# Peptides against a protein of PDB entry 5CWW: the designs that were tried, part 2

Target 1, 194 residues: chain A of PDB entry 5CWW
Amino acid sequence: VPKLQGPFDFDLNPEDEQDDEVELKDIYVIGEKPRVADLMRGEEEELEMMKEDQHNGLSLNIICLLSTSGQVKICLDIDGVEAQWLPPRSKNKRLFAPPPEPPSLLTFQTFDTLKPAEVTPDGWPMFSEDATSPYSFYVTHPAGITYISLTPWVFRLESELQSDSEAGTEFRIDLLAKGQGSERDRIFTQTRTQ

## One batch from the design tools (peptide; aimed at target 1 L60 I78 L106 L161)

Design b1_p8_5 (made by RFdiffusion4)
Pose (drawn by RFdiffusion4):
Structure b1_p8_5 (pose): chain A 174 residues (1-35, 56-194), chain P 8 residues (1-8)
Amino acid sequence: VPKLQGPFDFDLNPEDEQDDEVELKDIYVIGEKPRNGLSLNIICLLSTSGQVKICLDIDGVEAQWLPPRSKNKRLFAPPPEPPSLLTFQTFDTLKPAEVTPDGWPMFSEDATSPYSFYVTHPAGITYISLTPWVFRLESELQSDSEAGTEFRIDLLAKGQGSERDRIFTQTRTQ
Amino acid sequence: SKLVDLAE
């Protein structure tokens, strides 16, 4: 039985989130690829409100177990800092009028790319893609350049990143 | 900052 890791702290998490934004209904994870895509896990979170949050696993989740009984507890040991994810982007997929209080939006994988996926909700369906943004970040991680890292990363963070488009809307039908 | 640290 491996150690339960969490609750993960969301670095740069949006402040003043509403109840239907904090409450989660689905989770979709795009695993890191071997060193074609991003060498990082991408953790996608879907809220009751239809809010989608794209998180990057900067630290890297790895194998971990609780300590054996052989280990003696040390008083001057530092407290274990909670695990962390980097909140890259957060965006709505529903208008306020489309949010149902007990709605169960769902993630669906795209057959052609793991970096594209769908959100399904009684209000409609939404296509989402993280490309090419995830490729641009991976190229920078594999960059052969001696310098310019901070400069190039600043442009990428200023980039709009993921793209989202509604493909279907259900009207007056719950 | 976190991305910069990662890239470096």

Design b1_p8_5_s1 (made by RFdiffusion4, then SolubleMPNN; from b1_p8_5, 3 letters changed)
Fold by OpenDDE base, seed 5:
Structure b1_p8_5_s1 (fold): chain B 194 residues (1-194), chain A 8 residues (1-8)
Amino acid sequence: as target 1 above (194 residues)
Amino acid sequence: SRLVELAK
């Protein structure tokens, strides 16, 4: 049985300290790229070919949160939260190690998929995957469907994470967060039949 | 910091 993980601490950018109790309606998780080095043990030639592909994805898990208002928060799992399973019912009461410090999620981006006039109190927006890319998805609401792609920044972020230079990495990541956001395209709008 | 429970 999967262990329920959480609570997670959100490191909100000070600008997002809007005390607004955002009611969350859905969550979408983009898993980290597979550790190719661990999977390709013994296939050194294939490892070299895969290293050249700059499009291997992000080494961090991405947590997308969706509110009733159609607001999307993109969070990064910097701490590398691993899936935990409930220990099998084996009798050994291993000493309660102090609960590890709650993992932190970094809020990377926040954006809206709905116009203020499209927001409804009973709105229940939902995520759905894009079969063509792990870093693209849709937000479906009664008012319309929005395509979202993280590709404008995800590969740049990965490049920064893989850089040997620890110096200035935080600054460059901050620039990415403030720079070009996720691609958003409203692919469908429900016309109110007058 | 805001605590969010992630229910899967």
Scores: peptide ipSAE 0.017, ipTM 0.582, DockQ to the pose 0.048
OpenDDE base, seeds 1, 2, 3, 4: peptide ipSAE 0.018, 0.017, 0.018, 0.016; ipTM 0.587, 0.576, 0.585, 0.581; seeds 1, 3, 4 fail the geometry check

Design b1_p8_5_s2 (made by RFdiffusion4, then SolubleMPNN; from b1_p8_5 with D5E E8K)
Fold by OpenDDE base, seed 2:
Structure b1_p8_5_s2 (fold): chain B 194 residues (1-194), chain A 8 residues (1-8)
Amino acid sequence: as target 1 above (194 residues)
Amino acid sequence: SKLVELAK
């Protein structure tokens, strides 16, 4: 039986201190790139062909959160939260294990997909995947559809995570977060038929 | 801190 995971602590950027009760409507998870080398252990010949086309995706899980207002938060799973299964009901409840520290999600970016005039109290925006890229998706709202791509930063972030130099990695990641954000393009706007 | 429970 899958274990319910959470609660997750969000390390919100200090600028997001607006404790506005952001009502979340949807979640979209981009899983870490499977280590193809680990999955294909035994099929060496197919491994070489797959290495060339595999733009090395991010080795971290990405969690996207969508609010009623059309705000998107992009969070990174730095701790590497793996799927946990309920431990077999082994009778030895080690009663005294301190509760595991809740996993922390790093808020990498926050942005809006709706104009203020498009926001409705009963709005129910939703995520949908892009069949062409694992790092692109759509936000659908009655007012319109917004295309989002994480490709401007995701590959650079992966390059930093793979660098042998731990020195300055945090600084470089912070620069990436402050730099070029996700691509956003409104691909459809609903015309209000008056 | 907003705690989001991710239901798997």
Scores: peptide ipSAE 0.015, ipTM 0.563, DockQ to the pose 0.046
OpenDDE base, seeds 1, 3, 4, 5: peptide ipSAE 0.015, 0.015, 0.015, 0.015; ipTM 0.566, 0.573, 0.563, 0.554; seed 3 fails the geometry check

Design b1_p8_5_s3 (made by RFdiffusion4, then SolubleMPNN; from b1_p8_5, 3 letters changed)
Fold by OpenDDE base, seed 4:
Structure b1_p8_5_s3 (fold): chain B 194 residues (1-194), chain A 8 residues (1-8)
Amino acid sequence: as target 1 above (194 residues)
Amino acid sequence: SALVKLAK
């Protein structure tokens, strides 16, 4: 049985600290790229073939949060939260382990998918996956459908995370975060039948 | 900044 995880602490960017309590309606998780090198320990020949086919992806899990207003928050799992399973019901719960520190999520980007006039109090926007890319998805709302792609920054961020040089990494990541955000395209708008 | 945590 999967273990319920959380609560999560959100490390917000100082600019996002002013955002009021956002009512979340949906969550979309993009899993980290598999560490092929760790999985293929002892299969050096297959490792070379898979290095070319290593689907360029982020080594961090991405947590996307969607609010009633159509606001999307893109969060990065820096702590590397892994799926946890409930231990088999053996009798001796170790009573005295201090509660583990809650894992932290880093808010990387926040953006809107709806115009203010499209927001409804009873709105229930939802995520849906893109079959063509693990780093692209759709936000569906009664007012319309928005395509989102994380590809403008995901691969650049991964390159920085895999860099052996610590020198200037902080500066380059800061530039990446302040640079071009996720791609957003409104692919459908519902015509209000008067 | 929280971004400093990504660089470590």
Scores: peptide ipSAE 0.023, ipTM 0.683, DockQ to the pose 0.560
OpenDDE base, seeds 1, 2, 3, 5: peptide ipSAE 0.023, 0.022, 0.023, 0.022; ipTM 0.673, 0.673, 0.681, 0.667

Design b1_p8_6 (made by RFdiffusion4)
Pose (drawn by RFdiffusion4):
Structure b1_p8_6 (pose): chain A 174 residues (1-35, 56-194), chain P 8 residues (1-8)
Amino acid sequence: VPKLQGPFDFDLNPEDEQDDEVELKDIYVIGEKPRNGLSLNIICLLSTSGQVKICLDIDGVEAQWLPPRSKNKRLFAPPPEPPSLLTFQTFDTLKPAEVTPDGWPMFSEDATSPYSFYVTHPAGITYISLTPWVFRLESELQSDSEAGTEFRIDLLAKGQGSERDRIFTQTRTQ
Amino acid sequence: NPVLEALK
């Protein structure tokens, strides 16, 4: 039985989130690819409101177990800092009028690319893609350049990143 | 990692 890791702290998490934004209904994880895509796990979170949050596993989740009984507790040991994810982007997929209080939006994988996926909700269906943004970040991680890292990363963070488009809307039908 | 630190 491996150690339960969490609750993960969301670095740069949006402040003043509403109840239907904090409450989660689905989770979709795009695993890191061997060193074609991003060498990082991408953790996608879907709230009741239809809010989608794109998180990056900067630290890297790895194998971990609780300590053996052979280990003696040390008083002057530092407290274990909680595990962390980097909140890259957060965006709505529903208008306020489309949010149902007990709605169960769902993630769906795209057959052609793991970096594209769908959100389904009684209010409609939404296509989402993280490309080419995830490729741009991977190229910078593999950059052969001696310098310019902070400069190039600043442009990528200023980039709009993921793209999202509604493909279907259900009207006056719950 | 300087890239990930800059991103963060």

Design b1_p8_6_s1 (made by RFdiffusion4, then SolubleMPNN; from b1_p8_6 with K8R)
Fold by OpenDDE base, seed 3:
Structure b1_p8_6_s1 (fold): chain B 194 residues (1-194), chain A 8 residues (1-8)
Amino acid sequence: as target 1 above (194 residues)
Amino acid sequence: NPVLEALR
């Protein structure tokens, strides 16, 4: 049986005056890129082909949160949260080690997918995957469908994380965080029948 | 930069 995980602490969460009222409706997880070197042990030719593809993805898990209002929060898992399973019932009460510190999620970006006039109190927006890209997804709401892509920043962030040079990394990541965020495209809008 | 401090 999977173990329920959380609570998570949010680092760099904007002090939204409304954080106490944000009802989450969905979660979308993008797993870290596979450690190709560990998986392709003995397949040197395929390993070379996969190393040339600079687009292998991010070495961090990405956690996307969706509120009733259609707000998307993009969080980075720096602590490396893994799937946990409930221990089998048969092993004795090992002394509860103090609960590990709750894992922290780094809030990278927050943005809206709905206009204020499209928000409904009973709204239930949902994530759905893009079958063509692991770093793209859709937000579906009765008012419309929004395409989201993380590709503008994910591969640049990975390049910085893999760089052995600490020189200027701070400045380049600051530019990524302040620069062009995720791509957003409203691909469908429900026509209000007057 | 708090993002960088968290990534280090």
Scores: peptide ipSAE 0.044, ipTM 0.761, DockQ to the pose 0.223
OpenDDE base, seeds 1, 2, 4, 5: peptide ipSAE 0.033, 0.032, 0.039, 0.038; ipTM 0.746, 0.745, 0.757, 0.756

Design b1_p8_7 (made by RFdiffusion4)
Pose (drawn by RFdiffusion4):
Structure b1_p8_7 (pose): chain A 174 residues (1-35, 56-194), chain P 8 residues (1-8)
Amino acid sequence: VPKLQGPFDFDLNPEDEQDDEVELKDIYVIGEKPRNGLSLNIICLLSTSGQVKICLDIDGVEAQWLPPRSKNKRLFAPPPEPPSLLTFQTFDTLKPAEVTPDGWPMFSEDATSPYSFYVTHPAGITYISLTPWVFRLESELQSDSEAGTEFRIDLLAKGQGSERDRIFTQTRTQ
Amino acid sequence: SKLVELAE
């Protein structure tokens, strides 16, 4: 039985989130690829409101177990800092009028790319893609350049990143 | 900042 890791702290998490934004209904994880895609796990979170949050696993989740009984507790040991994820982007997929209080939006994988996926909700369906943004970040991680890292990363963070388009809307039908 | 650190 491996150690339960969490609750993960969302670095740069949006402040003043509403109840239907904090409440989660689905989770979709795009695993890191071997060193074609991003060498990081991408953790996608879907709220009741239809809010989508894209988080990056900067620290890297790895194998962990609780300590053996052989280990003696040390008083001057530092408290274990909680595990962390980096909140890269957060965006709505529903208008306020489309949000149902007990709605169950769902993730779905795209057959052609793991970096694209769908959100399904009684209000409609939404296509989402993280490309080419995830490729640009990976190229910078593999960069052969001596310098310019902070400069190039600043442009990437200013980039709009993921793209999202509604493909279907259900009208007056719950 | 964390992305910069990661890239470096």

Design b1_p8_7_s1 (made by RFdiffusion4, then SolubleMPNN; from b1_p8_7 with K2R E8K; failed a check: a repeat of another design)
Amino acid sequence: SRLVELAK

Design b1_p8_7_s2 (made by RFdiffusion4, then SolubleMPNN; from b1_p8_7 with E8K; failed a check: a repeat of another design)
Amino acid sequence: SKLVELAK

Design b1_p8_8 (made by RFdiffusion4)
Pose (drawn by RFdiffusion4):
Structure b1_p8_8 (pose): chain A 174 residues (1-35, 56-194), chain P 8 residues (1-8)
Amino acid sequence: VPKLQGPFDFDLNPEDEQDDEVELKDIYVIGEKPRNGLSLNIICLLSTSGQVKICLDIDGVEAQWLPPRSKNKRLFAPPPEPPSLLTFQTFDTLKPAEVTPDGWPMFSEDATSPYSFYVTHPAGITYISLTPWVFRLESELQSDSEAGTEFRIDLLAKGQGSERDRIFTQTRTQ
Amino acid sequence: AEKLAELV
């Protein structure tokens, strides 16, 4: 039985989140690819409100177990800092009028690319893609350049990143 | 940006 890791702290998490934004209904994880895509796990979170949050696993989740009984507790040991994820982007997929209080939006994988996926909700369906943004970040991680890292990363962070488009809307039908 | 730059 491996150690339960969490609750993960969301670095740069949006402040003043509403109840239906904090409450989660689905989770979709795009695993890191071997060193084609991003060498990082991408953790996608879907709230009751239809809010989607894209988080990057900067630290890297790895195999962990609780300590054996052979280990003696040390008083001057530092407290274990909670695990962390980097909140890259947060965006709505529903208008306020489309949010149902007990709605169960769902993630769905795209057959052609793991970096594209769908959100399904009684109010409609939404296509989402992280490309080419994830490729741009990977290229910087593999960069052969001696310098310019902070400069190039600043442009990437200023980039709009993921793209989202509604493909279907259900009207006056719950 | 700072966090990504640190990563790189």

Design b1_p8_8_s1 (made by RFdiffusion4, then SolubleMPNN; from b1_p8_8, 3 letters changed)
Fold by OpenDDE base, seed 4:
Parts: structure tokens; sequence; C-alpha cells
Structure b1_p8_8_s1 (fold): chain B 194 residues (1-194), chain A 8 residues (1-8)
């Protein structure tokens, strides 16, 4: 049985100017790039072939959060939260280990998919995956459908994480965070039939 | 991961 995880602490969450508790409606998780080298220990020939097809995915999990207002929050799992399973009901209550510190998520980007006039209190936007890319997805709302791609920054971020040189890495990551964000394209807008 | 944590 999967273990319920959380709460998560959000680091670098810009103080949402509106103290209004953002009601979340959906969550979308993009798993980290598999460490093929660790999985293919002993199959050197398949390792070389998979290195070429290794689309340079991010070595961190990405957690996308979607609010009622159509706001998307992109969070990075820096701590490397792994899926946990409940131990089989063996009777031995392991003693009082202090509760582990809650894992933290780094808020990398926040953006809207809806115009203010499109936001409705009963709106229920949802994520859906893109079959062509693990780093692209759709947000569907009654007002319309928005395509989102993380590809403008994901591969650049990975290159910085894999770099052996610490020199200038902080500066380049800061530029990535402040620079061009995720691609957003409204692919469909529902015409209000008056 | 450690590099991002140093930025935060």
Amino acid sequence: as target 1 above (194 residues)
Amino acid sequence: SKKLAELA
C-alpha cells in the first residue's frame, strides 16, 4: 500500500500578493530521468544505445500544481522524495524516531493559464499529459485548453546540475529562473454562445 | 539538487 506523503514545505514561494489561500484542483508529477547507468549495470552495449536516446531529462522530479483560478505552480523536488510504501503490518511498532523533517519543494515558476474574466468559482481545471514529450502537458478548463512546455529551461537546468564546475553555476541558474519561463500556448478557446 | 538548495 502506498504511503501518504506530506506535508511539503514550499521554499522560495513568492508571497502571493493576495493572501487568498490558493485552492488546488489538480497535481501533475514529472518523474526524474532514470539513472540508466544504475539500472543497466552489466549491460554495457544497451547502455551505449540508451545514452544516445537519453533525451536529456531533468534529474529532479517536477511537481506541477493547478489552482481553481488556472494558476500553475512549477515545483522542483530538491530533496529527492521517493515513493514510500507502508511496511507490512508487522506488530513491532518501531520506537519514537523523531518525525523526519518534512521534505521541501522549490517553487521554480508560477504563471496563469486563464484570463481574470475566464476564472469562475466552480471552475475545475485539470492536467493532461502530452504523448510526445514528458515535459509538455495541457491544462483543460471550460474556458479553453492551454499547452504548456517546460523544455525552454529543463534541459539547460539539467546541464548546470551535471556540470563539474561550480564557477558561475549560481549565476546561470539565477538567469534561468528569471529568464524565459515555460512555453504557454492557448490552443483552444470556448466561444460563449450568447 | 545541492546547487539549487544553495540558491534558495
Scores: peptide ipSAE 0.020, ipTM 0.684, DockQ to the pose 0.257
OpenDDE base, seeds 1, 2, 3, 5: peptide ipSAE 0.015, 0.015, 0.015, 0.014; ipTM 0.680, 0.684, 0.685, 0.669

Design b1_p8_8_s2 (made by RFdiffusion4, then SolubleMPNN; from b1_p8_8, 5 letters changed)
Fold by OpenDDE base, seed 1:
Structure b1_p8_8_s2 (fold): chain B 194 residues (1-194), chain A 8 residues (1-8)
Amino acid sequence: as target 1 above (194 residues)
Amino acid sequence: SSALAKLA
């Protein structure tokens, strides 16, 4: 049985100037790339082909959060949150281990998919996957559909995470966070036939 | 800046 996890702390959450508690409507998780080296132990040739695929993905889980207003938060799982199962009802192990510190999520980017005039109190935007890319998805709302792609930064971030040189990594990651954000394209807008 | 340093 899966264990309920949380609460999660959000680091670098921009002070939402509006104290309005962002009501979340949906969550979308992009799992970390599998450690191919661990999965393909013994298949060196296939491992080399997978290493040559320039688009192996990010070594961190990405958690996307969607609010009623169509706001998307892109969060990175630095702590490596794994699925937890309820411990087997084994009677005896009083693991007096202090409760693990709640895992933190790093807010990488926040942006809107709806115009202010499109926001409705009964709005229920939802995520859907893009079958063609693991790092692209759609936000669907009655007002329209927005395509989102994380590809402008995700592979560059992975390159920094895999770099052996710690020198300048912080600076380059800061440039990534401030620079080229996620691609956003409104692919459909519902025309109200007057 | 401090939280991004955790990624480094």
Scores: peptide ipSAE 0.040, ipTM 0.753, DockQ to the pose 0.609
OpenDDE base, seeds 2, 3, 4, 5: peptide ipSAE 0.037, 0.038, 0.037, 0.037; ipTM 0.741, 0.747, 0.741, 0.738

Design b1_p8_8_s3 (made by RFdiffusion4, then SolubleMPNN; from b1_p8_8, 4 letters changed)
Fold by OpenDDE base, seed 5:
Structure b1_p8_8_s3 (fold): chain B 194 residues (1-194), chain A 8 residues (1-8)
Amino acid sequence: as target 1 above (194 residues)
Amino acid sequence: ASALARLA
């Protein structure tokens, strides 16, 4: 049986401008790229072809959070959180180990999908996947539907994480973090029938 | 940015 994990600490989470705690309504997880080396044990030639595919994805898990107000937070799993299972009923309660520091998520980007006038207290926004890309998705709200893509930065970030050269890496990552980041496009707006 | 740079 999988173990429930959490709580998570949020690193570099900007203080929410609103004094009120942001109420979360949905979560969307994009798993890290598969460890091709572990899957292709014995097929070295096919491994080289898959490494050349520039679109293998990010080596970090991405956790997207959605609030009632339509705010999206894109978080990166920098600690490499793995699935945990309930220990077998065996006696070794490590009772005396200080509780491990909770794992941290890095808040990479925060943005809104709604205009202030579209926010409703009873709104229930939801994530849905894009069948064409693991790094694209939709946010559906009563006011409309927004397309989101992480592709503008995900592959560039992966390239930096896999680079052997430390020269200029800090500068390029700083540019990634300060950029607009994700693509966002309102594809549908619900017109109020008067 | 500094946190991401430590991962590289």
Scores: peptide ipSAE 0.084, ipTM 0.833, DockQ to the pose 0.783
OpenDDE base, seeds 1, 2, 3, 4: peptide ipSAE 0.070, 0.071, 0.077, 0.072; ipTM 0.826, 0.826, 0.830, 0.827

Design b1_p8_8_s4 (made by RFdiffusion4, then SolubleMPNN; from b1_p8_8, 4 letters changed)
Fold by OpenDDE base, seed 2:
Structure b1_p8_8_s4 (fold): chain B 194 residues (1-194), chain A 8 residues (1-8)
Amino acid sequence: as target 1 above (194 residues)
Amino acid sequence: SSKLAQLA
């Protein structure tokens, strides 16, 4: 039986305003890059071809959270949360082991997809995937549709994570965190019939 | 993981 996981701790970037009580409406998970090297064991020729594909995704899971107000949070799974199964009901569980520390998510970016005038108390925004890119998605709200792309930073971040050189890495990562971050484009706006 | 800790 799959184990329900959580709660998660959220580490916010110090520049992010403390979330007021944000009512979440949807969650979107972008899984980590598959370990191609592990999957292609025994197929050395195909492994070389896949290494050349510079568009290797992020080695971390990305958790996107969407509020009623159309606020999107992009979080990184730094602890590498994996699927867990309920242990068999064997009697000898050390009942007294301290609970493990909750996994942490790092808030990488927070942004709005709606203008203040578009926010409604009964709003129900939703995520939907982009079939053309694993790191792009849409936020749909009655007021409109917003295209989101993580591609401006995700590959750069991965490059830093994979680099053996520590020289300048901290600086470059800091620049990524402070940068404009994700691409955001309102592709459709619902005409309010007055 | 150590590099990501620098983002925090």
Scores: peptide ipSAE 0.052, ipTM 0.807, DockQ to the pose 0.252
OpenDDE base, seeds 1, 3, 4, 5: peptide ipSAE 0.050, 0.051, 0.049, 0.049; ipTM 0.802, 0.804, 0.800, 0.802

## One batch from the design tools (peptide; aimed at target 1 F111 P116)

Design b1_p9_1 (made by RFdiffusion4)
Pose (drawn by RFdiffusion4):
Structure b1_p9_1 (pose): chain A 174 residues (1-35, 56-194), chain P 9 residues (1-9)
Amino acid sequence: VPKLQGPFDFDLNPEDEQDDEVELKDIYVIGEKPRNGLSLNIICLLSTSGQVKICLDIDGVEAQWLPPRSKNKRLFAPPPEPPSLLTFQTFDTLKPAEVTPDGWPMFSEDATSPYSFYVTHPAGITYISLTPWVFRLESELQSDSEAGTEFRIDLLAKGQGSERDRIFTQTRTQ
Amino acid sequence: PAQVDKFPR
């Protein structure tokens, strides 16, 4: 039985989130690829409101177990800092009028790319993609350049990143 | 900073 890791702290998490934004209904994880795509896990979170949050696993989740009984507790040991994820982007997929209080929006994988996926909800369906943004970040991680890292990363963070488009809307039908 | 995009309520 491996150690339960969490609750993960969401670095740069949006402040003043509403109840239907904090409450989660689905989770979709795009695993890191071997060193074609991003060498990082991407953790996608879907709220009741239809809010989607894209988180990056900067630290890297790895194998971990609780300590053996052989280990003696040390008083001057530091407290274990909680595990962290980097909140890259957060965006709505539903208008306020489309949010149902007990709605169950779902993730669905795209057959052609793991970096594209869908959100389904009684209000409609939404296509989402993290490309080419994830490729740009991976290229910078594999950059052969001696310098310019902070400069190039600043442009990438200023990039709009993921793209989202509604493909279907259900009208007056719950 | 994180990118945030929301509909106002």

Design b1_p9_1_s1 (made by RFdiffusion4, then SolubleMPNN; from b1_p9_1, 6 letters changed)
Fold by OpenDDE base, seed 3:
Structure b1_p9_1_s1 (fold): chain B 194 residues (1-194), chain A 9 residues (1-9)
Amino acid sequence: as target 1 above (194 residues)
Amino acid sequence: STRVTRYPR
């Protein structure tokens, strides 16, 4: 049985006091790039073809959160949260392991997909995948459909994570967050027939 | 600092 994980702490949450009452409606997870080297042990020829696909995805999990207001939060799993399973009901309650510190998510970006006039109290925006890219997705709301791509920063972030310098990683990530944001394009708007 | 992109009011 899969273990329910959370709560997650959000680091670098913008101090916008108005965001404390954000009702979440959907979650979208982009898994870390599989370690091709670990999967292709013994298939050297296919490994070379996959290395040439320079679209080296991010080595971190990305957690996308969507609110009723159409706000998207892009969070990075720096701690490397893995899928957990409920331990088998073995009798040995090791009682006194301190509760593990709650995993933290780094809030990398926050942006709106809806105009204020498009927000409805009963709105239920939803994520959907893009079949063409693991780092692109759609937000669907009755008011319209928004295309989102993380590609403008994902590859730059990966290059920084692969750098041998552990020192200043947080600072470099902050610079990337302030730089080029996610691509956002409203591909469809529902015309109110007056 | 997290980048927040809002629609102009």
Scores: peptide ipSAE 0.016, ipTM 0.550, DockQ to the pose 0.597
OpenDDE base, seeds 1, 2, 4, 5: peptide ipSAE 0.011, 0.011, 0.015, 0.008; ipTM 0.522, 0.513, 0.546, 0.503; seed 4 fails the geometry check

Design b1_p9_1_s2 (made by RFdiffusion4, then SolubleMPNN; from b1_p9_1, 5 letters changed)
Fold by OpenDDE base, seed 2:
Structure b1_p9_1_s2 (fold): chain B 194 residues (1-194), chain A 9 residues (1-9)
Amino acid sequence: as target 1 above (194 residues)
Amino acid sequence: MARVERYPR
């Protein structure tokens, strides 16, 4: 039987966001991209051609959270949350294993997709995928549609994760988070019919 | 800590 996972701990959350007050409406997950090398084991000739053109996606899962207010939180799964199963009913309760630490998500970026005047108490914003890019998506709200792209940082982050130098990786990731964030463009605004 | 990026005015 699959195990229900959570709660998750959120690292680097803004101090002003009491997580207790954020009503989440939707979740969008961008799964880690397997290395082409792992998929093409045995086809060495095709591997060389695909290495040049395939911007291998991020080796981390990205978890996007959407609130009623149209706030998006972009989180990185650094720990690699995998599907967990309920332990087999084997009678050896190791009674004294410390509870596993809750999985942590790194908050990479938080941004609004709505103006304060567009926020409604009954708002139900939703994510939708972009069929043209695995790292782009839309936030749809009754007030409008916002295009989001993670492409400005995702490939730079992957380059850092693949760097042989473990020294200063955390510092460089923090610099990326403080640098150029996600692209955000309002592609449609609903006209208020009076 | 990433600051909340408000909607551009």
Scores: peptide ipSAE 0.249, ipTM 0.862, DockQ to the pose 0.427
OpenDDE base, seeds 1, 3, 4, 5: peptide ipSAE 0.246, 0.248, 0.239, 0.246; ipTM 0.861, 0.861, 0.858, 0.860

